# Designs tried in a protein design run: peptides against a protein of PDB entry 3MAZ. Part 105

Target 1, 99 residues: chain A of PDB entry 3MAZ
Amino acid sequence: VLNPMPACFYTVSRKEATEMLQKNPSLGNMILRPGSDSRNYSITIRQEIDIPRIKHYKVMSVGQNYTIELEKPVTLPNLFSVIDYFVKETRGNLRPFIC
Target 2, 99 residues: chain A of PDB entry 3MAZ as posed
Amino acid sequence: VLNPMPACFYTVSRKEATEMLQKNPSLGNMILRPGSDSRNYSITIRQEIDIPRIKHYKVMSVGQNYTIELEKPVTLPNLFSVIDYFVKETRGNLRPFIA

## One batch from the design tools (peptide; made by RFdiffusion4, then SolubleMPNN)

Design b2_p29_4_s1 (from b2_p29_4, 10 letters changed)
Fold by OpenDDE base, seed 4:
Structure b2_p29_4_s1 (fold): chain B 99 residues (1-99), chain A 29 residues (1-29)
Amino acid sequence: as target 1 above (99 residues)
Amino acid sequence: MKAEEEERKKATKEFLESGEKAEKKKLEE
């Protein structure tokens, strides 16, 4: 099944995303959501290594690519690659939230 | 295995640290 957007993309606010992840952690711990009035996005994650932590990352649309705003920015060709990056960098600890 | 788990945790912590540093630089959204 092919989708135009990653399966973990939801048109929700920062607050809603946080609540979704906290309410059903068994469904995954990463959500992709719309940015504010732009072609940008945000990633909200809930990781429980040691203690539960909620973090939000900017995913900026730059030309035909996307840049994840980290200490050392990472530029990728599409949103599917962005999700893949988060999964691979954490060796699978981060998994897309599938509701 | 314990070794694999430790590497996974290490990688995850490093990633989170990168995110925390980004937050300090107002890169969180």
Scores: peptide ipSAE 0.382, ipTM 0.798, DockQ to the pose 0.670
Fold by OpenDDE base, seed 5:
Structure b2_p29_4_s1 (fold): chain B 99 residues (1-99), chain A 29 residues (1-29)
Amino acid sequence: as target 1 above (99 residues)
Amino acid sequence: MKAEEEERKKATKEFLESGEKAEKKKLEE
């Protein structure tokens, strides 16, 4: 069974993702994109609580799960859970970019 | 609502400032 990708997944580079978020902040502030190798991914966010901040997070494929590269790494079963984690941890301040 | 918003902002700041392990390697341009 092939599972779909999260709606905020785009086959874009780090630079492109940054530009997308900056140009249309009303569409969301979080993008999931391909990683540098294999089945790894990266998440780019643009948070504007105080001042605009661009952050990038590594999402590493580990076995059948995914590990978010945080100070204390978090392992989740799928990419949907990864997106959900970012939304929940920020109490909804991060929202998937839907174009 | 104001208190909840401040709590949300606080949680977000903590996540971004103390929990992050930023990706340092650039992907293709």
Scores: peptide ipSAE 0.372, ipTM 0.788, DockQ to the pose 0.396
Fold by OpenDDE base, seed 2:
Structure b2_p29_4_s1 (fold): chain B 99 residues (1-99), chain A 29 residues (1-29)
Amino acid sequence: as target 1 above (99 residues)
Amino acid sequence: MKAEEEERKKATKEFLESGEKAEKKKLEE
């Protein structure tokens, strides 16, 4: 049985996630969604510090952990930590989308 | 306040660059 998922997890496609973030930016700018493969996920963000930027990050399930596909991959113990990482690294600019 | 905002902005840009510099097919999904 899967543990509870982060509040910003939605069973949506890449396109749907993008649209959600664009339509309601006040609700947050980060969504966790199912990846193309089983047990993998993706993070979609919409950041507009200078110009609007939509980015999608691959979160791979590796053993008991999760690895965020970045230039320098980051491995974390759970999806909550993954979300927290995105928040902390951007010093709060990224916030979970809470619908 | 401005300094803090600038730091946040810088940190965010650096984080985004970490992804942009990686292979799009490997990073983005």
Scores: peptide ipSAE 0.380, ipTM 0.798, DockQ to the pose 0.628; fails the geometry check
Fold by OpenDDE base, seed 3:
Structure b2_p29_4_s1 (fold): chain B 99 residues (1-99), chain A 29 residues (1-29)
Amino acid sequence: as target 1 above (99 residues)
Amino acid sequence: MKAEEEERKKATKEFLESGEKAEKKKLEE
């Protein structure tokens, strides 16, 4: 069974993701993209609470789950949960980029 | 509303800080 990907998933590079977020901030500020290795992903965010900040987070495939590489790693069952985590932890300040 | 906004900002900053600390351990990609 092949599950769908989150709406903010794009097959783009780190640089392209950064440019997308900077060009159209009204469409969202979070992108899920392929990682450097198969079955791994990266999250690129653009947050401008005080000053614009671009950050990239590793999302590592671990068995059937995914681990977000933070100071305290968080393991979740699927990529939808990963996106939800970023949204909830920031109280909605992070929003998936929908083009 | 004001208190809610401040809580939102606080939570966001704490989250970003967690990410920045992870960068020191090459956990940013």
Scores: peptide ipSAE 0.381, ipTM 0.797, DockQ to the pose 0.687

Design b2_p29_4_s2 (from b2_p29_4, 12 letters changed)
Fold by OpenDDE base, seed 3:
Parts: C-alpha cells; structure tokens; sequence
Structure b2_p29_4_s2 (fold): chain B 99 residues (1-99), chain A 29 residues (1-29)
C-alpha cells in the first residue's frame, strides 16, 4: 500500500528541479524530489530576497519517520509534515511548486 | 505589516543558511 505524495513531489533531478523553479517562480519555490536512495528524498528551494539563492536539503527516511538534514536535524512523521515544516519556518515565503 | 514582512525575511534567510549542510558534512569525511 502506497501513501499519497505531496503535490510538490516530482521525479526530477537536482538540475531539473532548479530549472523548473527558475522558469516558473510564480508556481512556487520548493520541490520535493527523489534522493540517491529510493526511500530518501531531497528538497530544492529557490528563494529571492536580496539575491536569488538555490538550496538543497536532504530528507532521510528513518524507520517510519523522516529526518530533515539541518544543523539541528528535525524528525517528522510524514512527507506532508516535512513540506509544512519548510512553509512554517519561513512564515509562508516557501511555497510548494504546483504545476 | 512592515514588521511582519521583516520578520518573514529574517526567518527565511536563516533557514536558507541551513541548506546544503549534508553535502558540506560529507566533504569532511
């Protein structure tokens, strides 16, 4: 049984994700994508405040949870919570890329 | 409104600095 994925999940590479975000910034600035392992993921963000910045985050599947690789790692119960975390921490500046 | 926007920008900047850390960690190995 497979659970649904967040709407901003795309089966794209790091490069492709960057290009998607650059081409259509009005659609959002955050993409969830497959990691190097089938059970792991990465988040790609494009945010322009002072200057455009591209950042990547590792999201590791750990047991039944997911851990975001930050300076202080954050563990959450599902990928929807992961996306929500990124939105909340930036007070809505980060928005899932929806096309 | 201006204060809220300022705080949002600050929070976002700080969060962006936390990016790419896993990659940096691997460079130390």
Amino acid sequence: as target 1 above (99 residues)
Amino acid sequence: EEEEERERKEATKEFLESGDKAEEKKKLL
Scores: peptide ipSAE 0.555, ipTM 0.845, DockQ to the pose 0.683
Fold by OpenDDE base, seed 4:
Structure b2_p29_4_s2 (fold): chain B 99 residues (1-99), chain A 29 residues (1-29)
Amino acid sequence: as target 1 above (99 residues)
Amino acid sequence: EEEEERERKEATKEFLESGDKAEEKKKLL
């Protein structure tokens, strides 16, 4: 059993995550998922403001921290903080997908 | 409040533009 993970973490592929978000947008619009053959992760979001947009973000495990691959990378101490960052930066528009 | 909502939307849109950058870089390699 994995250590405690954010509630929006699912062991799904990019394709599956996209489908989950599309199928049940009322449950949230952000999924954390495993990276390929690594300790890294990815974030998939489906935001619908004007039109639906799907975006993916790399979350790299760096030492004991995690770095979100952005224009200006952001390093955070844990995955919960990563999720919190996405929520805060979008002022609550991004919400973890909970099913 | 309308202004607050507008700012929220703008912040979100800007943040979305930061997505897929790693993949985009790979396409340019």
Scores: peptide ipSAE 0.559, ipTM 0.848, DockQ to the pose 0.642
Fold by OpenDDE base, seed 1:
Structure b2_p29_4_s2 (fold): chain B 99 residues (1-99), chain A 29 residues (1-29)
Amino acid sequence: as target 1 above (99 residues)
Amino acid sequence: EEEEERERKEATKEFLESGDKAEEKKKLL
């Protein structure tokens, strides 16, 4: 049995993710994608407050958990929790990209 | 509330500054 992935997960590159978010900002502004290493992931976000900004975050698979590489790393039990963390920390400004 | 929106924007801006802290290696498939 395969574990489900968050709805905002897409098998796309950094460039493709950026283009998706730019093309359809109404569908959300956060994409989870495969990282450069196996079992690791990256988060790409496009947030427009003052001006459009695109940022990428590394999500490392560590044991049974996932660690978001921030100034102060955050470790969470699954990828759904990772997505939730991004939403909560931005008070809902970040929303998973759903197409 | 305007104050709540301001706080939300500030929190978001701070979070954005935490991005791109690690260079992503080129993924080869």
Scores: peptide ipSAE 0.544, ipTM 0.840, DockQ to the pose 0.384
Fold by OpenDDE base, seed 5:
Structure b2_p29_4_s2 (fold): chain B 99 residues (1-99), chain A 29 residues (1-29)
Amino acid sequence: as target 1 above (99 residues)
Amino acid sequence: EEEEERERKEATKEFLESGDKAEEKKKLL
């Protein structure tokens, strides 16, 4: 039995996630999505500060934890913590996409 | 507030640079 997933988790592709974020930016700017046929995940963000930018991040399942693939990888105990990390590191600019 | 906003924007920009803009890879079906 899977634990509850973050509210911004959607079973969508990279393209679909991008479209969702572009279409309804008022609903949030961050989506968690499944990795390719794996236990891993990806995060897609759309942030507009100076110009609109789309970025993707790999979230790898490592043992009982999750590692965000950054220049300096960050390991966290669950996906909720992963989402929280994205929010906090951007001082709240990134917000989970909630339909 | 302006300083906090500046810091927020800077932090966000830096975080964005850590993201990957590469095209979607083919899925293993």
Scores: peptide ipSAE 0.552, ipTM 0.846, DockQ to the pose 0.372

Design b2_p29_4_s3 (from b2_p29_4, 11 letters changed)
Fold by OpenDDE base, seed 2:
Structure b2_p29_4_s3 (fold): chain B 99 residues (1-99), chain A 29 residues (1-29)
Amino acid sequence: as target 1 above (99 residues)
Amino acid sequence: MEEEERERKEATREFLESGDKAEEREKLL
């Protein structure tokens, strides 16, 4: 069963996602994209706290859940929850990129 | 206002540091 995808999901490469975030920072700073492996995804973010930085995170499909590859991995039930996690953990500093 | 901003920045910094298993990190030019 195919479920709707988060609004910040785009079928773009790592490079393209980076370029999107750099070109239009006012539209948001977080993109969900396909990973290199089937059924896996990646999150690309642009964040400026100490310095402007681009980071990429693996989101691995594990059974019916998804695990964010962090120092301490976090497992969530769906991709919407993954996006929500990034937003909440940064107290709203990360926002989904909407174009 | 300043306290909330500080807390947000600190939370974000801590989160970013937890992302050591990220695919990649680069400075924005």
Scores: peptide ipSAE 0.397, ipTM 0.765, DockQ to the pose 0.403
Fold by OpenDDE base, seed 1:
Structure b2_p29_4_s3 (fold): chain B 99 residues (1-99), chain A 29 residues (1-29)
Amino acid sequence: as target 1 above (99 residues)
Amino acid sequence: MEEEERERKEATREFLESGDKAEEREKLL
């Protein structure tokens, strides 16, 4: 079945995303959510390598592509590639949150 | 297994440090 959005996408607020990740860390540690604008998104992660840390990343829509707001921005063709980037760059340490 | 785990953790730390333009940080600028 065609899925237009990544499985870890939820229409939740920043606060709700944080609570979801804290409540059920075994389900994953990364959520994609709506940004402040209709075309933009945010990634919320909860990582416990050394100590628990929560971070939020802006994913800006640029034409038909998406740019992750990092120190060195990364542009990707779709949101699935955005999720894949977070997973691969952390060698699987980040995993999409799946309820 | 131990080496792979170390490499994964190091890669993750480096990635997290690259997030200087994260949503949280931009709000503080």
Scores: peptide ipSAE 0.388, ipTM 0.764, DockQ to the pose 0.609; fails the geometry check
Fold by OpenDDE base, seed 5:
Structure b2_p29_4_s3 (fold): chain B 99 residues (1-99), chain A 29 residues (1-29)
Amino acid sequence: as target 1 above (99 residues)
Amino acid sequence: MEEEERERKEATREFLESGDKAEEREKLL
């Protein structure tokens, strides 16, 4: 049984997440989705700072924590903290996609 | 507001550069 998931979690593919973000940018620009393994996740983001881009990040289960695969990996205690990290590091430019 | 927006964009750009591109390819819009 999974604990409550962040509001921007959707059981969608990489392609579907990309399409969601492109179609409805006003709803947010960040989606959490299942990875290839049920224990892991991916985050898809849309950004338009210089040019429009879609990027993907690994979120790996490590024990009871989660590690975001960045140049300098960041380990956090839960998926809510993972989402919060993306929001805070971008000073609110990233926002969870809420349908 | 302008300074704050500049800082936000810079922070975001830096964050994007730190991302792992090995898993899933970046797509340009």
Scores: peptide ipSAE 0.401, ipTM 0.768, DockQ to the pose 0.439
Fold by OpenDDE base, seed 3:
Structure b2_p29_4_s3 (fold): chain B 99 residues (1-99), chain A 29 residues (1-29)
Amino acid sequence: as target 1 above (99 residues)
Amino acid sequence: MEEEERERKEATREFLESGDKAEEREKLL
């Protein structure tokens, strides 16, 4: 039995996630997707502060927690907290993609 | 209002710059 996932989780590739964000920017700018490894994930964002920029972040399953691969890695207890971290650190500029 | 917008943009830029390129690096290996 799978635990509930954040609403912005989609079983899509990096390419597909990029296309989704580009086609419908009004629906949000952040997608959680499966990583290459079964227990890992990636986050794709599309930010338009100055010019449109696409970035990808690894979210690694570490024990019972998740680590966001940043210059200074951040470890959080669940994927909902991971999404919340991206929203809060950007003061709401990043929003989960909901369709 | 204007100051809050500036602070939000700066916080966002700093966050994006702190992002690791591990996924991109893995593709190069």
Scores: peptide ipSAE 0.416, ipTM 0.774, DockQ to the pose 0.581; fails the geometry check

Design b2_p29_5_s1 (from b2_p29_5, 15 letters changed)
Fold by OpenDDE base, seed 3:
Structure b2_p29_5_s1 (fold): chain B 99 residues (1-99), chain A 29 residues (1-29)
Amino acid sequence: as target 1 above (99 residues)
Amino acid sequence: SELEELKEKEEKERKENGKDIEEIRKAME
């Protein structure tokens, strides 16, 4: 079975994503969502190392790849790899929101 | 417009969040 989008992808707004993560933190702390008005996407996280912190990252569609808009941009082949990157680089601190 | 403001906000966040992932990783070491 092939899944076209990561399990943590939801067609929600920035505000709604924030509310989802706040309501059920036990289900994960990372959501992938549609960009403002394009083929791009955004990642919303709710980290709770010290206090709850909501942050958003832009994921730009570039050709057949995706680039995470960071100080040092990271380009990956697909959205699944984007999610994997956030999970692995944070050693599991960030987990995809699954409801 | 609301959409325009949101786009500008997300674009501006790149500089502020540029080192977040690295900082999270280091915090877990």
Scores: peptide ipSAE 0.129, ipTM 0.670, DockQ to the pose 0.508
Fold by OpenDDE base, seed 2:
Structure b2_p29_5_s1 (fold): chain B 99 residues (1-99), chain A 29 residues (1-29)
Amino acid sequence: as target 1 above (99 residues)
Amino acid sequence: SELEELKEKEEKERKENGKDIEEIRKAME
């Protein structure tokens, strides 16, 4: 099936995303959601290397690309690449939440 | 407003956790 959005995308709020990850950690630890404004998005993760930690990242739409708001910004061609980046860079530690 | 406060929090988080991905990677080694 042709999906324009990654499987871990959910139209949920920052708070709801946090609750989803906390309730079902076995389903994944990363969610893509609508940003607080306009055509942007946010990534919510629940990292538990040491202790459970919820963190959020902004993904800004820039032209036809997307930029992950980090100290050293990362620009990628699409949202699928954004998810892939988080997965690969963390060697699989971060996994898309599939409900 | 509530929306402004949320945006402000996200901006602060970017500055504080800008190296999270790299730190996670290193922790996996």
Scores: peptide ipSAE 0.129, ipTM 0.679, DockQ to the pose 0.522
Fold by OpenDDE base, seed 4:
Structure b2_p29_5_s1 (fold): chain B 99 residues (1-99), chain A 29 residues (1-29)
Amino acid sequence: as target 1 above (99 residues)
Amino acid sequence: SELEELKEKEEKERKENGKDIEEIRKAME
């Protein structure tokens, strides 16, 4: 079975995403959710390297690709690649929230 | 509106979170 969206995608608000991550840290620490504009998304993470830290990132739909809004923007071909980027670049520190 | 305010917050976060990924990676080394 192939999902059209990453497993960590949930149609939740910023607040709900934060609560989900706080409630069940063992299930993962990264959620993909709808952005404020159509076809755009946001990533909410909850890191615990030292203390719990909630951060939000914008993922903008640009043409047929997606751009993660960082100091140095990163453009990727699809949302699965976006999730993979966060996982790989953090050496597994960030993990998709799966419930 | 609430939506506009949220968009503004997210825009400000871009600058504040700009180096987060790299910093996380370094912290794992």
Scores: peptide ipSAE 0.133, ipTM 0.679, DockQ to the pose 0.519
Fold by OpenDDE base, seed 1:
Structure b2_p29_5_s1 (fold): chain B 99 residues (1-99), chain A 29 residues (1-29)
Amino acid sequence: as target 1 above (99 residues)
Amino acid sequence: SELEELKEKEEKERKENGKDIEEIRKAME
């Protein structure tokens, strides 16, 4: 019984994702959700370094890989790697929202 | 449309938030 999607993936809208993160910050501060286009996704985070900040990132399906739309794009082999990237690059500051 | 507006917002965010990950990493040091 393997889950083909990361545990922090939820079929929610941008607005719903924001509400989830605001209501239960102890459960994590990052979610993966469907994008506006087929096979694409979005990452919503609630950063809290100085003040709470909601940010959204586009994750584009490119071939069999995924590219995080940043100033310097990052391409990874799967969505699990995408989540790992956000976690490790922020040294654990970003953690997947587990409901 | 609502979909188009959302896409435009996300495109704008890509440009504005392009350095977010690096900034977060530096803040953790």
Scores: peptide ipSAE 0.134, ipTM 0.678, DockQ to the pose 0.518

Design b2_p29_5_s2 (from b2_p29_5, 15 letters changed)
Fold by OpenDDE base, seed 3:
Structure b2_p29_5_s2 (fold): chain B 99 residues (1-99), chain A 29 residues (1-29)
Amino acid sequence: as target 1 above (99 residues)
Amino acid sequence: SSLEKKLEEEEKERKENGEFIEEIRKAME
């Protein structure tokens, strides 16, 4: 079965994504959502190291790839790879929100 | 200018966002 979008993708706003992560942290701490416009997306994560913190990452559609807007940009072939990047970079700490 | 300030803030956010990922990684070690 082919899934066109990652399981943690939800058509929600920044505010709604934040509320979802806060309400059910046991279901995951990372959500992919529509960007402000066009074919862009955003990643919202909520994690507690010292205190709970929420961050939002821009994922820009560039040609056939996607670029995570960081000081040192990361370009990946698809949205599944984008999710995988966050999981791997944090040694599995970040997990896609599945409800 | 307004544009310059917005670009500066955006750059700051990108930097801090990257540092947060690194913090999480280190916490897992």
Scores: peptide ipSAE 0.696, ipTM 0.922, DockQ to the pose 0.792
Fold by OpenDDE base, seed 1:
Structure b2_p29_5_s2 (fold): chain B 99 residues (1-99), chain A 29 residues (1-29)
Amino acid sequence: as target 1 above (99 residues)
Amino acid sequence: SSLEKKLEEEEKERKENGEFIEEIRKAME
């Protein structure tokens, strides 16, 4: 059986994801979307500390796992864990966008 | 070369992306 995708997954482009986060910040600030290549994904986050900032993270499919492309790469077993990573690392500041 | 420049920019982005996560975490303390 095919596993479900995280609730914050949307088949949108980088630009569309950015617009979604900007228009409805109360619904969350993190979106998971298809990568431009093969079986990869991207995470788009929008958060304001000093000023509103948007960042895009590559989530590369490696075998049966996923690696978040950071200076210090983080490998996780599934996409749900990827979302959880961003939530935990920011003490709950980042929240999945639920439309 | 073009490839070298792209690799450098990608490395820079990965670093800054990580720093942003850390910045958010610190702001929550």
Scores: peptide ipSAE 0.694, ipTM 0.921, DockQ to the pose 0.798
Fold by OpenDDE base, seed 4:
Structure b2_p29_5_s2 (fold): chain B 99 residues (1-99), chain A 29 residues (1-29)
Amino acid sequence: as target 1 above (99 residues)
Amino acid sequence: SSLEKKLEEEEKERKENGEFIEEIRKAME
């Protein structure tokens, strides 16, 4: 079965995403969600190195690609690649939230 | 101005968000 969207995509708000990650950390720590009234998206991450921290990343739709809004922007061909980027960059520490 | 302050905050957030990813990566080494 092929999903058109990453498995960690949920139509939830920033607040809801945060609560989901806090409630069931064993299911993953990264959620992809829709942006506000646009073709853009956001990624919410919850990870604890020293203490639990929540971060929100903007994923902007640019042409046929997606750009992760960072000091040094990263442009990728699709949302699956965006999720993969976060996983690889953290050596597997970040994992898609699957419930 | 209001716009300048917003842009400054967004820039700060982008930087800190990137640093967080790097922090996670380093913790895994």
Scores: peptide ipSAE 0.698, ipTM 0.923, DockQ to the pose 0.800
Fold by OpenDDE base, seed 2:
Structure b2_p29_5_s2 (fold): chain B 99 residues (1-99), chain A 29 residues (1-29)
Amino acid sequence: as target 1 above (99 residues)
Amino acid sequence: SSLEKKLEEEEKERKENGEFIEEIRKAME
């Protein structure tokens, strides 16, 4: 079936997303969730390079596109591309959390 | 001001978030 949202999207809070990633790290390390504003989203990732670290990224709806708020913003056409960006930029290290 | 502090903190977070992605990428090399 055609799914308009990435598989790693969950209607959870920042805290809940963090807990999900910590509880089942084998299921993935990246979650897409609603932002404080209904029009926007947030990405929560948990990964260990030296020590386990959790980061939250703002994904802002801009026109028909989405912009990942970074020092150097990245604009993409849809949320699927946003997820793909994180996967590709980390050479597959980051993986969508599939529950 | 409080707004300036919030803006500064937000900028810091954006920068560190980007650096983290880079750290992950480098660790995969």
Scores: peptide ipSAE 0.700, ipTM 0.925, DockQ to the pose 0.780

Design b2_p29_5_s3 (from b2_p29_5, 17 letters changed)
Fold by OpenDDE base, seed 4:
Structure b2_p29_5_s3 (fold): chain B 99 residues (1-99), chain A 29 residues (1-29)
Amino acid sequence: as target 1 above (99 residues)
Amino acid sequence: SELEKLKKELEKEKKENGKFIEEIREAME
């Protein structure tokens, strides 16, 4: 079965995403969610290397690609690649939240 | 304005996030 969106995508708000990650850390620590009235998205993470840290990243739709809003922006071909980027760059520390 | 304040906060967040991923990698080494 092929999903059109990453498994960690949920139609939730910033607040709801934060609560989801806090309630069930064992299910993952990264959520992809829709942006406000747009074709853009946001990613909320909750990593716990030392203490819990909540961060939100903007994922902007640019043409046929997506750009992660970082100090040094990263452009990728699709949302699956965006999720993969976060997982790989953190060597597995970040994991898609699968409810 | 409230909008300008929000934009400034988002810019700060972007800068912090840019370094956050690197901090995670370093902490795992």
Scores: peptide ipSAE 0.154, ipTM 0.697, DockQ to the pose 0.634
Fold by OpenDDE base, seed 5:
Structure b2_p29_5_s3 (fold): chain B 99 residues (1-99), chain A 29 residues (1-29)
Amino acid sequence: as target 1 above (99 residues)
Amino acid sequence: SELEKLKKELEKEKKENGKFIEEIREAME
């Protein structure tokens, strides 16, 4: 079975993504969503270490790669690697939202 | 304008989120 997009990808807005994560935190805390009228994407997370915090990250399409806009930008070959990066770098704290 | 205000907010968001991954890692220690 081919999977062209990560399982946590949803065609939702910033607001909808936030609501999804807030309503069902047990299903995960990270969503990948499309950028508005662009080839770019955004990642919305709901961190709950101390208090609930919603954060959004831009994932820019650069050539055939993707760059996560962080203080130290990270460039990866595909969106699956982008999701993997967020999971591994946070040692599993961030998990793909599977609805 | 609304567009300029949005851009300003997004720029602030990017700066605040830039170190978030490190913050998560440190909080888990």
Scores: peptide ipSAE 0.139, ipTM 0.687, DockQ to the pose 0.496
Fold by OpenDDE base, seed 3:
Structure b2_p29_5_s3 (fold): chain B 99 residues (1-99), chain A 29 residues (1-29)
Amino acid sequence: as target 1 above (99 residues)
Amino acid sequence: SELEKLKKELEKEKKENGKFIEEIREAME
Protein backbone atom coordinates (compact mmCIF):
# COMPACT_ATOMS: atom_id res chain seq x y z
CA VAL B 1 0.00 0.00 0.00
CA LEU B 2 1.38 3.38 -1.06
CA ASN B 3 0.64 6.42 1.05
CA PRO B 4 0.87 9.79 -0.69
CA MET B 5 1.74 11.60 2.56
CA PRO B 6 3.62 10.68 5.76
CA ALA B 7 1.46 9.42 8.63
CA CYS B 8 2.34 12.48 10.71
CA PHE B 9 0.88 14.88 8.15
CA TYR B 10 -2.14 16.85 9.32
CA THR B 11 -3.98 19.76 7.71
CA VAL B 12 -3.55 22.00 10.74
CA SER B 13 -2.21 25.46 11.51
CA ARG B 14 0.99 26.24 13.40
CA LYS B 15 -1.02 26.95 16.54
CA GLU B 16 -3.15 23.83 16.27
CA ALA B 17 -0.08 21.64 15.68
CA THR B 18 1.51 23.02 18.83
CA GLU B 19 -1.62 22.27 20.83
CA MET B 20 -1.80 18.71 19.48
CA LEU B 21 1.77 17.96 20.51
CA GLN B 22 1.28 19.49 23.96
CA LYS B 23 -1.97 17.63 24.61
CA ASN B 24 -0.73 14.15 23.73
CA PRO B 25 3.08 13.97 23.97
CA SER B 26 2.94 10.15 24.22
CA LEU B 27 1.72 9.94 20.61
CA GLY B 28 4.85 11.56 19.21
CA ASN B 29 6.53 14.95 19.06
CA MET B 30 6.70 15.80 15.35
CA ILE B 31 4.02 16.99 12.91
CA LEU B 32 4.15 17.80 9.21
CA ARG B 33 1.66 20.43 8.08
CA PRO B 34 0.82 22.50 5.01
CA GLY B 35 2.62 25.75 4.39
CA SER B 36 0.87 29.09 4.30
CA ASP B 37 -0.96 29.42 0.96
CA SER B 38 1.65 27.47 -0.96
CA ARG B 39 2.95 24.13 -2.21
CA ASN B 40 5.39 24.12 0.72
CA TYR B 41 5.19 22.49 4.15
CA SER B 42 6.32 22.98 7.73
CA ILE B 43 7.53 20.68 10.48
CA THR B 44 6.57 21.41 14.08
CA ILE B 45 8.35 19.60 16.92
CA ARG B 46 8.05 19.59 20.69
CA GLN B 47 11.35 18.66 22.31
CA GLU B 48 11.63 17.78 26.00
CA ILE B 49 15.29 17.03 26.63
CA ASP B 50 15.43 19.64 29.37
CA ILE B 51 12.28 21.74 29.15
CA PRO B 52 9.47 21.75 26.57
CA ARG B 53 10.58 23.59 23.43
CA ILE B 54 8.53 24.15 20.29
CA LYS B 55 10.38 24.59 17.01
CA HIS B 56 9.18 25.06 13.44
CA TYR B 57 11.03 24.17 10.26
CA LYS B 58 10.13 25.28 6.77
CA VAL B 59 10.16 22.63 4.06
CA MET B 60 10.32 24.16 0.59
CA SER B 61 9.22 22.39 -2.56
CA VAL B 62 12.05 22.75 -5.07
CA GLY B 63 11.47 21.04 -8.39
CA GLN B 64 10.92 17.37 -7.62
CA ASN B 65 12.67 17.61 -4.25
CA TYR B 66 12.21 19.25 -0.85
CA THR B 67 14.62 21.48 1.03
CA ILE B 68 14.56 21.89 4.81
CA GLU B 69 15.28 25.52 5.65
CA LEU B 70 18.22 25.20 8.04
CA GLU B 71 21.45 27.15 8.45
CA LYS B 72 22.90 24.45 6.22
CA PRO B 73 19.96 23.48 3.98
CA VAL B 74 19.19 19.80 3.43
CA THR B 75 17.59 18.63 0.19
CA LEU B 76 15.68 15.35 0.04
CA PRO B 77 13.69 13.51 -2.67
CA ASN B 78 10.33 13.33 -0.88
CA LEU B 79 8.43 14.14 2.32
CA PHE B 80 8.95 10.63 3.69
CA SER B 81 12.69 11.25 3.51
CA VAL B 82 12.20 14.56 5.29
CA ILE B 83 10.53 12.80 8.22
CA ASP B 84 13.20 10.10 8.17
CA TYR B 85 15.90 12.76 8.32
CA PHE B 86 14.53 14.26 11.53
CA VAL B 87 14.17 10.82 13.12
CA LYS B 88 17.66 9.62 12.17
CA GLU B 89 19.50 12.85 12.93
CA THR B 90 18.08 12.76 16.46
CA ARG B 91 18.62 9.00 16.84
CA GLY B 92 14.93 8.46 17.40
CA ASN B 93 14.41 11.31 19.85
CA LEU B 94 11.97 12.87 17.42
CA ARG B 95 9.04 10.60 16.57
CA PRO B 96 6.17 11.22 14.13
CA PHE B 97 2.91 12.13 15.86
CA ILE B 98 0.41 9.33 15.22
CA CYS B 99 -3.16 9.59 16.49
CA SER A 1 8.00 47.28 7.82
CA GLU A 2 6.16 44.16 8.92
CA LEU A 3 7.52 42.26 5.93
CA GLU A 4 11.09 43.18 6.78
CA LYS A 5 10.57 42.12 10.39
CA LEU A 6 9.16 38.78 9.29
CA LYS A 7 12.10 38.13 6.95
CA LYS A 8 14.59 38.88 9.70
CA GLU A 9 12.80 36.55 12.11
CA LEU A 10 12.79 33.79 9.51
CA GLU A 11 16.53 34.06 8.93
CA LYS A 12 17.14 34.03 12.67
CA GLU A 13 14.97 30.93 13.03
CA LYS A 14 16.86 29.10 10.27
CA LYS A 15 20.18 29.61 12.05
CA GLU A 16 18.78 28.54 15.40
CA ASN A 17 17.09 25.47 13.89
CA GLY A 18 20.35 24.17 12.48
CA LYS A 19 22.04 24.45 15.84
CA PHE A 20 19.08 22.89 17.61
CA ILE A 21 19.29 19.65 15.64
CA GLU A 22 22.97 19.37 16.46
CA GLU A 23 22.23 19.96 20.13
CA ILE A 24 19.74 17.09 20.13
CA ARG A 25 22.25 14.76 18.47
CA GLU A 26 24.99 15.65 20.93
CA ALA A 27 22.64 15.16 23.88
CA MET A 28 22.04 11.57 22.76
CA GLU A 29 25.74 10.67 22.87
Scores: peptide ipSAE 0.146, ipTM 0.698, DockQ to the pose 0.702
Fold by OpenDDE base, seed 1:
Structure b2_p29_5_s3 (fold): chain B 99 residues (1-99), chain A 29 residues (1-29)
Amino acid sequence: as target 1 above (99 residues)
Amino acid sequence: SELEKLKKELEKEKKENGKFIEEIREAME
């Protein structure tokens, strides 16, 4: 089966993504969404270690790769790798939202 | 203006997000 985009990708706005994560936390806490007016994307997460925290990360398209906007930027070959990065770096704390 | 306010908020968000993943990792230890 060929999947062109990660399962947690949804064509939703920043606000809609936040609402999705808040309403169904059991389905995951991470959503990938399109940028407003560009080829770029954004990652919205709802972390709950102490209190619920919503964060948004920019995923910039650079050539054929993607760079996550962090203190120490991380460049990856595709969006699947971007999702994998967030999952691995948080030891599974972040999980893709599967609706 | 509202545009300037938004720009400042986005810049603040970038700074705060920069180390967020690291904070999550540390909190899980």
Scores: peptide ipSAE 0.159, ipTM 0.703, DockQ to the pose 0.500

